Peptides against a protein of PDB entry 8YVU. Designs and how they scored, part 22

Target 1, 39 residues: chain A of PDB entry 8YVU
Amino acid sequence: PQLCYILDAILFLYGIVLTLLYCRLKIQVRKAAITSYEK
Target 2, 160 residues: chain B of PDB entry 8YVU
Amino acid sequence: TWLTVLKKEQEFLGVTQILTAMICLCFGTVVCSVLDISHIEGDIFSSFKAGYPFWGAIFFSISGMLSIISERRNATYLVRGSLGANTASSIAGGTGITILIINLKKSLAYIHIHSCQKFFETKCFMASFSTEIVVMMLFLTILGLGSAVSLTICGAGEEL

## One batch from the design tools (peptide; made by RFdiffusion4, then SolubleMPNN)

Design b1_p10_1_s1 (from b1_p10_1, 6 letters changed)
Fold by OpenDDE base, seed 2:
Structure b1_p10_1_s1 (fold): chain B 39 residues (1-39), chain C 160 residues (1-160), chain D 39 residues (1-39), chain A 10 residues (1-10)
Amino acid sequence: as target 1 above (39 residues)
Amino acid sequence: as target 2 above (160 residues)
Amino acid sequence: as target 1 above (39 residues)
Amino acid sequence: DYVKLLEKAS
């Protein structure tokens, strides 16, 4: 039972990190698209 | 700077792979230090008997380290080495998943056969503990495999 | 304890989906960068 | 490490 909670904590942290990275990558895609359109 | 971003992503995948390897190694060492697997009845620790936490951790650690070094030095020979290591880690991860699934099935079968209603019984407690550890290792192995495959694809793309 | 395992399954699925989306987004960033360089 | 994260965002 305690191991399950540890796994939840790890997966939760992983999910948060991936969400932040995804958001940053999405912003980069938008910036790249804007730059390509202006050139 | 976009190339730098891609390199940072590969480094992140490498770090994730190393972290997965370290966690697997920690679980392996803890289980081996606390439990005498050789004296445990049944195949509830078959993955540990096969030595997966150890050799799998080594493969993932080497793959992750080579990936990080390859990105930092940007040498062609290191890129090829990282690609080879990531491929080997991917194969090891696939094998590990298979072993862990078999172990999980055996552990669950053991719980059902012995009608483990009393969790305080030594055998039932060990089977439940094994099941939890195997599930955790399975998730970590899947994450490691995903990172290794991603690094392999990135490395293959750089060679073309 | 049963709720913990359900949470693990949800978080695991979320992690897989985010990983796939991240890979797709990464490919889009690469394509956008190549297009901007050729123009 | 935090500086690297900020550079990755740019």
Scores: peptide ipSAE 0.320, ipTM 0.795, DockQ to the pose 0.127
Fold by OpenDDE base, seed 1:
Structure b1_p10_1_s1 (fold): chain B 39 residues (1-39), chain C 160 residues (1-160), chain D 39 residues (1-39), chain A 10 residues (1-10)
Amino acid sequence: as target 1 above (39 residues)
Amino acid sequence: as target 2 above (160 residues)
Amino acid sequence: as target 1 above (39 residues)
Amino acid sequence: DYVKLLEKAS
């Protein structure tokens, strides 16, 4: 069971990092869309 | 567009593949050092008996290294070599997944047959330990296969 | 212990989905950047 | 590479 918990921790961290990166990219897409709309 | 993305991430994918291979090798080495698999009854460690952690790690490591070198030097012969190595690694990964799934089924069947509610029995402990390691290795192998396939697609795209 | 394995499966799927979505967003950002550069 | 990805994300 200890190995399972270690894997959970790693996957959890990976998920958090990806979520943050996804949010940042989504913000960039929105900014780009606004800029294109103004043109 | 997808090819362009894969090309930009080629080095990252190669590094991921190498890391996955190294982790698999470490697990294999630790298990072989701590446990005498040859004396363990049953097919609980069939993947280890097949030597997958070792030869699989070698294939993935070579594939990853070639991918990184190919990206850095941008030589045509290296690209072709990397493509071949990644293809071989993809096949090896698929074979590894199959072996691990079979091992997992056998391990789970063993646990079910012996009704391993009491973890104090050596056999039940070993079966549980094997199941955990096999699951971890399966995840790592899937990641490695994904990286190898991605690198293969990237390399094929560069040849076109 | 069974809950741990279920969590691992969920986190693994989540990681895969996020990776795919991240790649798609990255492509969108790149397309938007190219379009803005051409204008 | 990860640092570069973070920089591009900013």
Scores: peptide ipSAE 0.334, ipTM 0.777, DockQ to the pose 0.136
Fold by OpenDDE base, seed 4:
Structure b1_p10_1_s1 (fold): chain B 39 residues (1-39), chain C 160 residues (1-160), chain D 39 residues (1-39), chain A 10 residues (1-10)
Amino acid sequence: as target 1 above (39 residues)
Amino acid sequence: as target 2 above (160 residues)
Amino acid sequence: as target 1 above (39 residues)
Amino acid sequence: DYVKLLEKAS
């Protein structure tokens, strides 16, 4: 049971990191789209 | 476009394979050093008895290393070698998943049959521990298989 | 312990989905960059 | 490549 909770913590951390990276990438896509529209 | 993305992430996928292999090897070594798997009743550690953590780790490690080297040197012979290694690793990963699922079913069945309410009993503790380790190994194997398949597709695309 | 394993499965699935979404978003960024370069 | 990706993300 303790190993299961450790795995949960690792997977949870991984999910948070991926979510942050996804959000940053999404913001970049939006900025690129805005720049393309202004040209 | 997907092939282009896979080519750019080829080194990362290779590193992921090596990391997965090392973790699997570590788990296998720890379990084999602490527990006498051959003396444990039942098929709770069937995946370990089959030696999957060891041979699987070797295949994934070799595949990952070849993928990284192939990407860095951009040599045609290395690309073909990496493709072969990744294909072998993909097959090994698929086989490993099957073995781990069978082991997981046996471990869960053992817990159910013996009514392991008290995890402090030696046999029940071992079955529970095996279940936890097998689940971790299964997740790692799926990640390794995903990376190996991705690298295989990337290598096949380069040959075409 | 059963809840822990269920949580592991959910978190693992979440990680896979996020990885796929991240890859798709990365492709979109690349397409946007190519379109911006051609203009 | 990941370092370059992080630099582009910044």
Scores: peptide ipSAE 0.325, ipTM 0.780, DockQ to the pose 0.151
Fold by OpenDDE base, seed 3:
Structure b1_p10_1_s1 (fold): chain B 39 residues (1-39), chain C 160 residues (1-160), chain D 39 residues (1-39), chain A 10 residues (1-10)
Amino acid sequence: as target 1 above (39 residues)
Amino acid sequence: as target 2 above (160 residues)
Amino acid sequence: as target 1 above (39 residues)
Amino acid sequence: DYVKLLEKAS
């Protein structure tokens, strides 16, 4: 049971990091699309 | 497009594969050092008895190392060698998953048969511990297999 | 203990899905950057 | 790479 909770913590942290990275990339895509539209 | 992405991430995939292999090896070593698996009754440690943490780790390590070397040197013979190693590692990973699933089923069956409500009983504790370790190893094996398959696809694409 | 294993499975699946989405988004960013460079 | 993307996003 303790190992399971440790794994949960690691996977949860991984999920948070990926979510943040995904959000940042999404913002970059939006900015790039706007810049391309203005040109 | 996918081949290009995999080629760019080849080094990362190789590192992931090596890391997964090392973690599996560490788990195997720790379990074998703490527990005398040969004297444990039942098949709750069947994956360990089969030696999967050891030979699987070796296959993944070799595959990952060859992939990294192949990427760095960019030689045709190394690419072919890496492709072969990754293919072998992919097969080994698939076999490992099968072994781990069988072990997991046996461990769960053991817990069910003995109605392990008392966690402090030695047999139930060992079965629960085995289940937890096998689940972690299964996740690691899936990650390793994913990296090996990705590297195999990348290598195959380079040969075409 | 059973809830912990279920959570592990959910988090693991979430991690895989996010990884795939991240890769796709990264490709989109690269394509957008190339298009912007050509303009 | 990922680090460079993080730096660019920051």
Scores: peptide ipSAE 0.312, ipTM 0.770, DockQ to the pose 0.163

Design b1_p10_1_s2 (from b1_p10_1, 5 letters changed)
Fold by OpenDDE base, seed 3:
Structure b1_p10_1_s2 (fold): chain B 39 residues (1-39), chain C 160 residues (1-160), chain D 39 residues (1-39), chain A 10 residues (1-10)
Amino acid sequence: as target 1 above (39 residues)
Amino acid sequence: as target 2 above (160 residues)
Amino acid sequence: as target 1 above (39 residues)
Amino acid sequence: DYIEILLKAS
């Protein structure tokens, strides 16, 4: 049971990091698309 | 497009594969050092009795190392060798997953049969511990298999 | 203990999905950057 | 990984 909770913590942290990275990339894509549209 | 992405991530995939292999080897070594699996009754440690943490780790390590070397040297013979090693590692990973699933089923069946409400009973504790370790190994094996398959696809794409 | 294993499975699946989405988004960003450079 | 770090910095 303790190992399971440790794994949960690691996976949860991984999920948070990936979510943040995904959000940042999504913002970058949107900015790039806007810039491309203005050109 | 996908092949190009995999080629760019080949080194990362190789490192991931080696890391996964090392973690599996560490778990196997720790379990074998703490528990005398040969004297434990039942099939709750069937994956360990089969030696999967050891030979699986070896296959993944070799595959990952060959992949990294192949990427760095960019030689045709190394690419072919890496492809072969990754293919072998992919097969080994698939076999490992099968063994681990069988072990999980046996462990869960054992827990169900003995109605392990008392966690402090030695047999129930061992079965629970086995289940936890096997689940972790299963996740690691899936990650390793994913990296090996990705490297195999990358290598196959380079040969075409 | 059972809830912990279920959570592990959900988090693991979430991690895989996010990884795939991240890779796709990263490719889109790269394509957008190349297009912006050509303009 | 380096590209991701650079993208985060930009």
Scores: peptide ipSAE 0.418, ipTM 0.791, DockQ to the pose 0.167
Fold by OpenDDE base, seed 4:
Structure b1_p10_1_s2 (fold): chain B 39 residues (1-39), chain C 160 residues (1-160), chain D 39 residues (1-39), chain A 10 residues (1-10)
Amino acid sequence: as target 1 above (39 residues)
Amino acid sequence: as target 2 above (160 residues)
Amino acid sequence: as target 1 above (39 residues)
Amino acid sequence: DYIEILLKAS
């Protein structure tokens, strides 16, 4: 049971990191789209 | 476009595969060092008895290394070698998933039959521990299989 | 313990989905960059 | 590699 909770913590952390990276990448896509539209 | 993306991420997929292999090997080594799997009653550690953490880790490690080397050197012979290794790793991963699922079912059945509410009993503790390790190994194997399949598709695309 | 394993499965699935979405978003960024370069 | 690509894209 303790190992299961450790795995949960690792997976949860991984999910948070991926979510943050996804959000940053999404913002970059939006910025690129805006720049392309202004040209 | 998907093939192009996979080609660009080939090194990353290879590294992921090697990392997965190393983690699997570490788990296998730790379990074998701490527990006498051969003396444990039942098929709680059937995946370990089959030696999957070891041979699977070897296949995934070799496949990952070949994929990285193939990408770095951009040699045709290495691409073919990587394709073969990744195909073998994909087959090994599929077999490993099957073995792990069977082991998981047996472990869960053992816990259910013996009414292992108290995990302080040696047999129940071992069954619970096995279940946890098998679940971790299953997740890692799925990740490894995903990387191996992706690398196989990438290699096949390069040959066409 | 049963809840822990269920949580592991959910978190693992979430991780896979996020990875796929991240890859798709990365492709979009690359396409946007190529389009911007051609203009 | 993902971090490097993100840094280049920024």
Scores: peptide ipSAE 0.437, ipTM 0.800, DockQ to the pose 0.179
Fold by OpenDDE base, seed 1:
Structure b1_p10_1_s2 (fold): chain B 39 residues (1-39), chain C 160 residues (1-160), chain D 39 residues (1-39), chain A 10 residues (1-10)
Amino acid sequence: as target 1 above (39 residues)
Amino acid sequence: as target 2 above (160 residues)
Amino acid sequence: as target 1 above (39 residues)
Amino acid sequence: DYIEILLKAS
């Protein structure tokens, strides 16, 4: 069971990192869309 | 568009493949060092008896290295070689997944038959340990296969 | 112990989905950047 | 990507 919990921790950390990166990219897409709309 | 993205991430995918292979190799080595699988009755460690952690790691490592070298040198012959290696690694990964699934089924069946509620029994402990290791290796193998397939698609796109 | 394995499966699936979404967003950002550069 | 991780750190 300890190995399962270790895997959970790794996957959880990976999920958090990906979520943060996804949010950052989403903000960039929105900024780019606004810039393209102004042109 | 997807091909362009894969091309830009080719080195990353190759590194990921190598790392996955190394982790699998490490797990295989540790298990073989701690446990004498040959003396364990049953098919709880069938994936290890088949030697998958070793030959699979070799295939993935070679594929990953070739992919990285192909990207860096940008030579046509290396691209073709990488494509072939990645294809072979993809097949190996698929075979590995099959072996691991079979092993997992056998391990789970063993746990169910023996009603392993008491983890103090050596057999139940080994079956549980095997299940955990097999699941971890299955995840790693899926990741490795994903990287190998991605690299294969990237290489195929470069040939077009 | 069974809950741990279920959690692993959910987290693994979540990781895959996020990776795919991240790749899609990255492509969108790149397309937007190219469009903005051409203008 | 590693570059994006670095951008996060900056």
Scores: peptide ipSAE 0.457, ipTM 0.796, DockQ to the pose 0.100; fails the geometry check
Fold by OpenDDE base, seed 2:
Structure b1_p10_1_s2 (fold): chain B 39 residues (1-39), chain C 160 residues (1-160), chain D 39 residues (1-39), chain A 10 residues (1-10)
Amino acid sequence: as target 1 above (39 residues)
Amino acid sequence: as target 2 above (160 residues)
Amino acid sequence: as target 1 above (39 residues)
Amino acid sequence: DYIEILLKAS
């Protein structure tokens, strides 16, 4: 039971980190697309 | 630059394989040191009896190490060796997943048969512990398989 | 404990999906950067 | 990837 909660904590943290990285990457794609359109 | 990026991705996948292998080895050694699997009734630890944490860890470790060495030395023979090791690791990972699923089913069946409402009973505690360890190992094995398959595809692309 | 295992499955699936999306997005960022450099 | 993590930490 304790191991299950530890795994949940790790997976939850991993999910949060990936979500933040995905959001940053999405913003970078948008910025790159805008820069390519202006040139 | 593209080749450098691909090499960095392969190195990352190799490191992931080594890490997965080390975690699997750690779980295997801890279970073997704390529990006498031979004296445990039933097939709750069937994956451990099959030796998967050990041989699986060896395959993933070798695959990861060969991938890293292949990228650093950039030799054709090392690339082929890494491709072979990654293919072997992929097969081992698939076999490991199958063994772990079977173990998980047996562990769950044991819990249902014995009506494990009292977690303080030794048998029920061991079955629950086995289930948790098997689930963790299953997740790690899936991650390892994903990395091995990815490295195999990248290696095959370099040979073409 | 049963709820913990269900949560593990959901979080694991979420992690896989996010990893795939992150990889796709990373490729898009690189393609956009190359296109902007060639223009 | 590590650089991106460092950029997030900064």
Scores: peptide ipSAE 0.448, ipTM 0.793, DockQ to the pose 0.091

Design b1_p10_1_s3 (from b1_p10_1, 3 letters changed)
Fold by OpenDDE base, seed 3:
Structure b1_p10_1_s3 (fold): chain B 39 residues (1-39), chain C 160 residues (1-160), chain D 39 residues (1-39), chain A 10 residues (1-10)
Amino acid sequence: as target 1 above (39 residues)
Amino acid sequence: as target 2 above (160 residues)
Amino acid sequence: as target 1 above (39 residues)
Amino acid sequence: DYVDILLKAS
């Protein structure tokens, strides 16, 4: 049971970090698309 | 900017908030229907005794619905209403997290004091079950709070 | 303990989906950067 | 989400 809760915490943290990275990357893609459209 | 991104995802955040609220409400109703919380000794279900799954779900649901309506109609009065509702939901979420943490500490303390090595003992089973449900509710509440705060930031940005 | 395992399964699935999306987005950003450099 | 789906489809 303790290992299960530890795994939950790790997966939760991983999910948050990936969500933040995904949002940053998505913004970069959008900026790149806008700059490509203006050229 | 972060504000523009959040504005574009406002509907998604609102839907997430409503979904989180509904899941919390479902867990609350199931626990209350299966267990006579009022007859259970101890503070194992303190969050449920406080009615958090019910009022928290209501606040999150209202906040999410208002956010979606505000985005769709794009009216100034709805934006202000959504901002107020999301602010209230954010406060409710913070309070809920506090209540859940307190409940979790009490449940863990109960397990420690009684040295719950026998899982099939009624008291230990209830304490373990409470701990699991409270942890799930805590995760859901954190997600709901994140959505409510994001929506609040979006609403505040629209007023500026 | 059973609920913990259910949560682990959900978080694990979420992590896999986000990882796949992140990888795809990263590849798209790289492709966009290469095309922008060639222009 | 829709943008991500579209980007995935493109």
Scores: peptide ipSAE 0.432, ipTM 0.793, DockQ to the pose 0.169
Fold by OpenDDE base, seed 2:
Structure b1_p10_1_s3 (fold): chain B 39 residues (1-39), chain C 160 residues (1-160), chain D 39 residues (1-39), chain A 10 residues (1-10)
Amino acid sequence: as target 1 above (39 residues)
Amino acid sequence: as target 2 above (160 residues)
Amino acid sequence: as target 1 above (39 residues)
Amino acid sequence: DYVDILLKAS
């Protein structure tokens, strides 16, 4: 049971980090698309 | 350049394989050192009896190391060797997943049959511990398989 | 304990999906950057 | 990538 909770904590942290990175990357894609359209 | 980015991705995947292999090896050695699997009743440690943590770790380690060496030296024979090792690691990973799923089913069946409400009973504790370790190993094996398959596809693309 | 294993499965699936989406988005960012440089 | 992690830290 303790190992299960440790795994949950690791997976939860991993999910949060990936979500933040995905959001940042999505913003970068939008900025790159806007810059390419203005040129 | 695109080639530099692809090489960095290959190195990252290789490192992931090595780390996965090392974690699996650590779990295998700890379980074998602390528990006498041969004297445990039932097939709750069937994956360990099959030696998967050991041979699987070896395959993933070799695959990861060959991928890194192939990327650094950029030799044709090393690229082919890495492709072969990654293919073998992919097959080993698939076999490992099958063994781990069978072990999980047996462990869950054992818990259900014995109605393990008392966690302090030795048999129920061992079955629960086995289930937890097998689940962790299953997740690691899936990650290793994903990296091995990705490296295989990248290597095959370079040869075409 | 049963809820812990269910949570592990959900978090693991979420992690895989996010990893795939992140990789796809990263490729899109690179393609957009190359297109903007060629213009 | 490590670069993306560094960008997050900066």
Scores: peptide ipSAE 0.454, ipTM 0.795, DockQ to the pose 0.101
Fold by OpenDDE base, seed 4:
Parts: structure tokens; C-alpha cells; sequence
Structure b1_p10_1_s3 (fold): chain B 39 residues (1-39), chain C 160 residues (1-160), chain D 39 residues (1-39), chain A 10 residues (1-10)
């Protein structure tokens, strides 16, 4: 059971980090698309 | 188009909020139906006593619904309404996280104080159960807050 | 304990999905950057 | 959505 809770914490942290990275990456894609359209 | 992508994202985030709200309501209802929280010693269910699963779920549900409606109808007044609702939901989510963290600390403290080596003791079992439920609700609340904040940012961007 | 394992399963699935999405998005960003550089 | 991401990338 203790290992389960530790795993939950790790997976949760991983999920948060991935979500933030995904958001950042999505913003970058958007910026790149806008720049390409303006050219 | 960027607009289409933003709309799809808003809908997805809105659905996530509604889903989070429903799950929170389900947990709240089940816990209240199965357990008499008022008679449980300690503050292991402080978040439930504060009514967070209910009012938080309502805020998230309203925010999600308004977001979806705003996206579908593409009306300026709905966009503003969604922005306001998402802002309120973000505040509610932050408050909820705080309440849940406090509840979690109290539950863990209860387990340590009573030296809950006997998992089958009613009090220790309830504390452990509370801890599990609070952790689940905390995760859901964080997801809901993330969606609400994202929708708020998107809505603010549309108003500018 | 059972709830912990259920949560682990959900978080694990979420992490996998996010990882796949992140990888796809990263590839798109790279393609966009290359296209922008060639212009 | 993967489709939207692909459309934006194109």
C-alpha cells in the first residue's frame, strides 16, 4: 500500500509536468503558425 | 484555423470541468450516504464538512457548461459570462485545494497520533478511507483548476 | 488500498496519453521550425 | 485534438 501511494505521487507529478510542457509546446506551435501565415 | 482549435480546446476543457464536477458530487453523495460525517471524531472529513464537494462541483459544472455554450453559440455576452464563470471556478478550485490539503494533513495527523497500526479499527479505517478519498478529490480538483485557468486565459485572449 | 490502485491505473493511462500527445506536438514544432528556417 | 494539431502544423 505504501508503494501505491508513492506511485500515485510520482504519476501525479509526471502528469502535471507533462501538462505544462504540452501547453508550452502548443503555444509554440501556435506562434509558429501565426508567423508562417504573416510571411 | 486557430479559432477552431481554440474552440475545440475550450469544449474539451469544459467537458473536463463537468466530469470533474460530477465525480466530486458522486463522491460527496456516496460519503454522505454511507458515513455519518457529523459523528466521526476529528477533522478527517473537514473538506466534506465544509461542503467543498458540493459547492466546488457546482462551480466547476457551471463553468464547464458556460464554456461549452459560449463556444457553440459564439456570442460575445456568453464569452464574457464564461470568462467570469471560469474565473470564479479558478478561485473556487484554489480554495478547494487548500481545504483538501488541510484535510489531508489532519487525516494523516490523526493516523499518526492514534498509532493506527490496527487498520481494522473503525477510527483508523475511516481516517485511511478519508485520506484516499481526499487524495482522489485533490487530483480531480487540480485537473479542474487547470481547465478553469486555461479557459480563463483563452477567454481573456478573446476579449482583447 | 484498492482505491489507490485504481487511481494508479487512471494516472498511468493519463500519463501515457499525454506522453503520446506531447511527442506528436513536439514533432509538429520541429517541422514548423524547419519550414520557418527555409523561408 | 491530433487532427487540429496536424492542421495547424500544415
Amino acid sequence: as target 1 above (39 residues)
Amino acid sequence: as target 2 above (160 residues)
Amino acid sequence: as target 1 above (39 residues)
Amino acid sequence: DYVDILLKAS
Scores: peptide ipSAE 0.426, ipTM 0.800, DockQ to the pose 0.220; fails the geometry check
Fold by OpenDDE base, seed 5:
Structure b1_p10_1_s3 (fold): chain B 39 residues (1-39), chain C 160 residues (1-160), chain D 39 residues (1-39), chain A 10 residues (1-10)
Amino acid sequence: as target 1 above (39 residues)
Amino acid sequence: as target 2 above (160 residues)
Amino acid sequence: as target 1 above (39 residues)
Amino acid sequence: DYVDILLKAS
């Protein structure tokens, strides 16, 4: 029971961090694609 | 810039708000259909008594829909409407978080006072169930608030 | 307890999906960087 | 985004 709530908190935090990293990485991919197109 | 990123993800954020709202409504409907909250002792369902799953879901749904429409049509009046709706949704989300935290504290206090060691006792089961539902609703509310705030920042940036 | 486990399952699945997407994007960024360097 | 999700769902 208590372990389940702790796991929820960890997974929730992990989800937030991954979402932020995913957004940043997606921006990098877009920038790289634009740079390759301009060449 | 961060503002550019938020503009590109505006539709996604709006969809997230709508999804969060729908899940909140589902939880509210399930709880109301299974339990008679008015006859439950204590304030373990205070957030439901306050009607948060309903009005909060309405605010998030409206703000999400307006954000999507504003992004697609790119009209000035829609941008202002979306900004207003997202601001209202942000306030509603903050209020909802406060209500849910208070409910969670009351539920936990109830569990401690009654020494709920037996899961099968009716009162302890209800308190535990309330705690679980409130935690889930809290997570959803945080997600909805995050999307609403992001959309508010995006809309404010477009007006400047 | 049961609802907690359901939430754990959802969050866990979300985490796995995001991790896979993040890895795929990271590979794309690396490929784009290599291609730009060879030009 | 949605395209990536759709590609995974297909």
Scores: peptide ipSAE 0.466, ipTM 0.798, DockQ to the pose 0.075; fails the geometry check

